# Ledger of designs, part 101: peptides against a protein of PDB entry 8OXM

Target 1, 371 residues: chain A of PDB entry 8OXM
Amino acid sequence: FKAEFRLAGGVNLPKIIDCVGSDGKERRQLVKGRDDLRQDAVMQQVFQMCNTLLQRNTETRKRKLTICTYKVVPLSQRSGVLEWCTGTVPIGEFLVNNEDGAHKRYRPNDFSAFQCQKKMMEVQKKSFEEKYEVFMDVCQNFQPVFRYFCMEKFLDPAIWFEKRLAYTRSVATSSIVGYILGLGDRHVQNILINEQSAELVHIDLGVAFEQGKILPTPETVPFRLTRDIVDGMGITGVEGVFRRCCEKTMEVMRNSQETLLTIVEVLLYDPLFDWTMNPLKALYLQQRPEDETELHPTLNADDQECKRNLSDIDQSFNKVAERVLMRLQEKLKGVEEGTVLSVGGQVNLLIQQAIDPKNLSRLFPGWKAWV

## One batch from the design tools (peptide; aimed at target 1 V11 H187 G366)

Design b2_p30_8_s1 (made by RFdiffusion4, then SolubleMPNN; from b2_p30_8, 12 letters changed)
Fold by OpenDDE base, seed 4:
Structure b2_p30_8_s1 (fold): chain B 371 residues (1-371), chain A 30 residues (1-30)
Amino acid sequence: as target 1 above (371 residues)
Amino acid sequence: MSVEELRALAEELLADESDEVFPPTLPPVF
């Protein structure tokens, strides 16, 4: 390892380190403290299994349907090392960077990202109707620009087309697998795009198994399919390539039900894997200011030793694991709201749920559902 | 930086943890 490190920013101030391998290659790594990387490591293993299933199927293999994975090495319950996703940028940085974000560059007369966030934060505690109205106003005055990512990075039309296709396939694969695993909506900083492949890398997998539904502001979408995410697909949007890739991914997942259930069951009952949402993690996930304002939470947590009997905790945990497995089984059967759907019907429902402005308007404003 | 220095770097990132004991996970109200 080199002696110098950089800070990646954010509340946990992860350290970017460079190491030189015995092969003489430099490799960037992220050292993260104050975070349990076991969930990320586990989710990466599940993604690798999903990739194996997708590579076995001829239709998904021909489409190169894969989830981008990175290496995670947990060092403790609160620290670890991650592979740096070299040549990636957060979609949020590209889209809504305060200085040079694509929205500001291509839509200088639209609302700023800050204005959009402010408007949505002002209605956060209001009715769903008021949230919807303000969300629609925001959407009218903040038009999508993510199409420009591929246009900026890929000047050759044939390459541009190939990369836009790779992007669309990556979104489709990650959306369906993310839905099956209950990743929910993804913060724009937790979705990286590879500047060479146009494939997405999902990072910070701290919300899984529909735990986003128990957040203070519950998730209302099966995956992130916001207007910019759709705009990156080009003129066809969610139709054609995206839909077909979702259907083919869902088909493989449903046909692999037993394998997926067995894997997830092992993970949910692993006593070393705390996937459950705690209230402070929930608060932290929905109080992350994107703005660097130094609110050190001096939470003097008074030590109320709630000696909850270990038995009651274990019984509560098991009941949650059982519910997660049951819901996973339902998803893999195509059971939505008590109705059995075809692959096409299920994918259609999920797409409609993910793009519905009523669902998007109900999301936590800090996750920027208008982006 | 060795593996030990990497561990120490991870521990340093942990040592700035004030004893903010995460309150026990309230069971998800499903």
Scores: peptide ipSAE 0.022, ipTM 0.364, DockQ to the pose 0.179
OpenDDE base, seeds 1, 2, 3, 5: peptide ipSAE 0.017, 0.009, 0.016, 0.010; ipTM 0.370, 0.357, 0.406, 0.320

Design b2_p30_8_s2 (made by RFdiffusion4, then SolubleMPNN; from b2_p30_8, 12 letters changed)
Fold by OpenDDE base, seed 3:
Structure b2_p30_8_s2 (fold): chain B 371 residues (1-371), chain A 30 residues (1-30)
Amino acid sequence: as target 1 above (371 residues)
Amino acid sequence: MSVEELKARFEELMKDESDEVLPPTLPPVF
């Protein structure tokens, strides 16, 4: 390791270290403290498995459908080392940075990111109708700009087109796999974009198995498919490439249901894998001031001995695990709201749910659903 | 490039995309 480190921003001030491998290559790593990286490590393994399934299928392999993964090495229950996603930036940093964000640069007459956030925070405790009205006002005065990412990074038209296609595929693959796994907390800082590949890297995987639905403000979308996410796809938006890539990903996931269920079952019953939402974690995820620089730590609930009988905890855990497995099985069968859907029908429903401004307006303001 | 130059280039690229019938020679990566 090099003797020097840099601090990454955020409450936990993770340390950026450089190491020289035995191959003489420098590798940047992020040392995170006061954070449980076990969930991230497990979810990365599941993503690698999903990638293996996608690579076995001819249609998904031709489309190069993959989820970007990074290495996670948990060192303790509260520390680990992550692979630094070199050449990635949070989509929030690109889009809504207060100084030089793409919205400010390309749409200087629109509402600022801060104005949008403030407006949505003011209605956070209001009716769904009031939230929807303010969300629509925000959306009208905050127009998407994420198309400019590929344009800034890729000056050659052929490269630009290829990279926008890679982006669209990455969004599709991660959206469907993320939905199957019930990934939550997909705010603009938890999604990185690679400045060279235009592929997304999902980080901070601490909300999985639909545990985002039990947050104080429940998650109402299956994945992030907000206006900027769609704008990055270009003129076809959610149609064409994105939809087809979602369908092909969903087809592979559904055809691999037994493998997926078996793996997730093993993970859900692993006593070392705490995937359950706790009240402190839930409060933490929805009380943070949106300081743009913060790597969100997964707060493990410290062992405050609530002497709940071990039996009642275990029974509660098992019932939650069973419910998660049942819901995963439903998703993999195409069961949505008690109806069996085709792959195309299921993907269509998910897209509609994800882009519905009524669902988006109900999200926690810190999720930045207008971005 | 200025933001205005990037916008102008976008409008050009978006025009070209409306006329670009995907060349049949890209392997079926769709």
Scores: peptide ipSAE 0.024, ipTM 0.387, DockQ to the pose 0.011
OpenDDE base, seeds 1, 2, 4, 5: peptide ipSAE 0.021, 0.020, 0.018, 0.021; ipTM 0.317, 0.367, 0.344, 0.370

Design b2_p30_8_s3 (made by RFdiffusion4, then SolubleMPNN; from b2_p30_8, 9 letters changed)
Fold by OpenDDE base, seed 1:
Structure b2_p30_8_s3 (fold): chain B 371 residues (1-371), chain A 30 residues (1-30)
Amino acid sequence: as target 1 above (371 residues)
Amino acid sequence: MSVEELKAKAEELLKDESDEVFPPTLPPVF
């Protein structure tokens, strides 16, 4: 190990450490404290299994469909080490950085990211109609720019085209795998893009198994497919390559139903894996910038009083796990809203749900659905 | 580099944050 560390930004101030391997290669790692990396580690294992299924299928292998993974080593219930995603940037950093974000550079006359957030926060407690109207005003005055990522990073036209296809395939694979696993909408800082491959890396997998639907502001989309995410695909948008890659990914997932159910069942009943949404985590994930001042975590709640009968907690947990498994089975059967859909029908429904401005306008404003 | 060396270094790095217990500024008892 090098003697020095750097702080990563954020509330938990993760420590960046550099290590020299026995191969003489330097490797950066992220040490997180006060964070349970078991969920991230579990999700990475499930992604590796999904990748194995995608590699076995000829059609998904030919399309190079993969979900990017990183190494996670949980150390305790509140600490661990992650592989540093070298050569990646958060899509939120590229798009809406305060200094040099792509929206500011390419659309200097549009609303600022702050103005958009403020407008959407003002209507957060309003009707769905008022949210929709303000969201449409925001969208009209904040036009997508993510097409410029590939244009900036890849100057050769043939490389640019290949990387835009790699991006589109990565979005499709991660969207469908993410939907099956119930990752929901992803905060723009929790989606990294690789500056060399144009592939996405999903980090901080603390919301899974549709637990985003039980947040104070419930998720209304199956995955993040916002206007900038679509703009990065270029002129074809969600049509052509994206749709076909979603369909081929969904075909592999549905045809692997028994394997996926067995894997997820083992994980959901692992007593070392708490995937359930607790009220404090739910509040933290949808905390207002104004509420940052009051939540000093007096996590001196003595663990003493929740000797609620282990039997009632276990029975409640088992009922939640069973519901998650039933919903996972429905998804893998193509059951949506009580109707059995074809792969194409299911993928079409999911795309329409994910791009619907009415669904996007209802999301938590902190997750920036206009980006 | 073993998983154990990673664990030990991560634990070392995490211990240093536990000692910056800002003493709760007790409000002045008037």
Scores: peptide ipSAE 0.015, ipTM 0.376, DockQ to the pose 0.147
OpenDDE base, seeds 2, 3, 4, 5: peptide ipSAE 0.006, 0.000, 0.005, 0.000; ipTM 0.302, 0.351, 0.306, 0.329

Design b2_p30_8_s4 (made by RFdiffusion4, then SolubleMPNN; from b2_p30_8, 11 letters changed)
Fold by OpenDDE base, seed 3:
Structure b2_p30_8_s4 (fold): chain B 371 residues (1-371), chain A 30 residues (1-30)
Amino acid sequence: as target 1 above (371 residues)
Amino acid sequence: MSVEELKERAEELLKDESDEVFPPTLPPVF
């Protein structure tokens, strides 16, 4: 290891370290402390399995449909080492960085990212109607700019087009697999974009199996398909390549239902894998910037020995696991709201749910649904 | 033409964003 480290920013101040391998190659790594990387490690294994399924199918293989994965090495219940996704940037850093964000550069007369966030925070406790009205005002005065990512990074038109396709395919694949696994907390800092491949890397996989729906502000979208995410796809938006790649991904997932169910079942009943949402985690994920000062929840695992009978905890856990498995089975059968849908019908419903401004306006303001 | 105008024109020419079609090699911008 090199003697120097950098801070990656954020609440947990993860350390970026450089390691020289026995092969003489430098490898950047992210050391997280005060974070349980076991869920990330498990979700990365599931993504690798999904990638294996996608590579076996001819249609998804031709389209190069894959989820970008990174190596996770949990070292303890509160620490681990992540592969640094070299040449990636958070989409939020590119889009809504306060100084040099693409919105400020390309749309200097629009609302600032701070103004948008403030407006949405002011209505956070208000009616859905008031949230929707303010969200529409924000959207009108904050126009998408993510098309400029590929335009800035890829000057050659043929490369630019190839990279825009790679981006669109990456969004499609990660959206569908993310939906199947019930991935939540897809805020703009939890999605990285590779500056060389234009592929997305989903990080911080701590909200899975639809546990985002039990947050104090429930998640109302199946995946992130916000206006900037769509703008990055180019002129066709969610139509054409994106839709087809979603359908082909969903087809492979549905055709692999037995394999997916078996793996997720093993994971859900693994006593070492805590995937359930707890109140402290829920508070942490939906903290207000104003509340940053006091609530470092020292997750003292010890003080949550509230003497609930072990039997009642286990019965509650098993019922949640069973419900998650049942919902996963429904998704893989195309059962949405009690109706069996075709692959195209299911994908269409998910796209409509993800782009619906009524659903987007209901999200926690920290999710930045206007971006 | 700016790089932006060239890309916009490439988008207009690529009416069918096919995942199977490579854009025609635009001639080198001098």
Scores: peptide ipSAE 0.029, ipTM 0.458, DockQ to the pose 0.011
OpenDDE base, seeds 1, 2, 4, 5: peptide ipSAE 0.000, 0.006, 0.005, 0.000; ipTM 0.349, 0.336, 0.343, 0.321

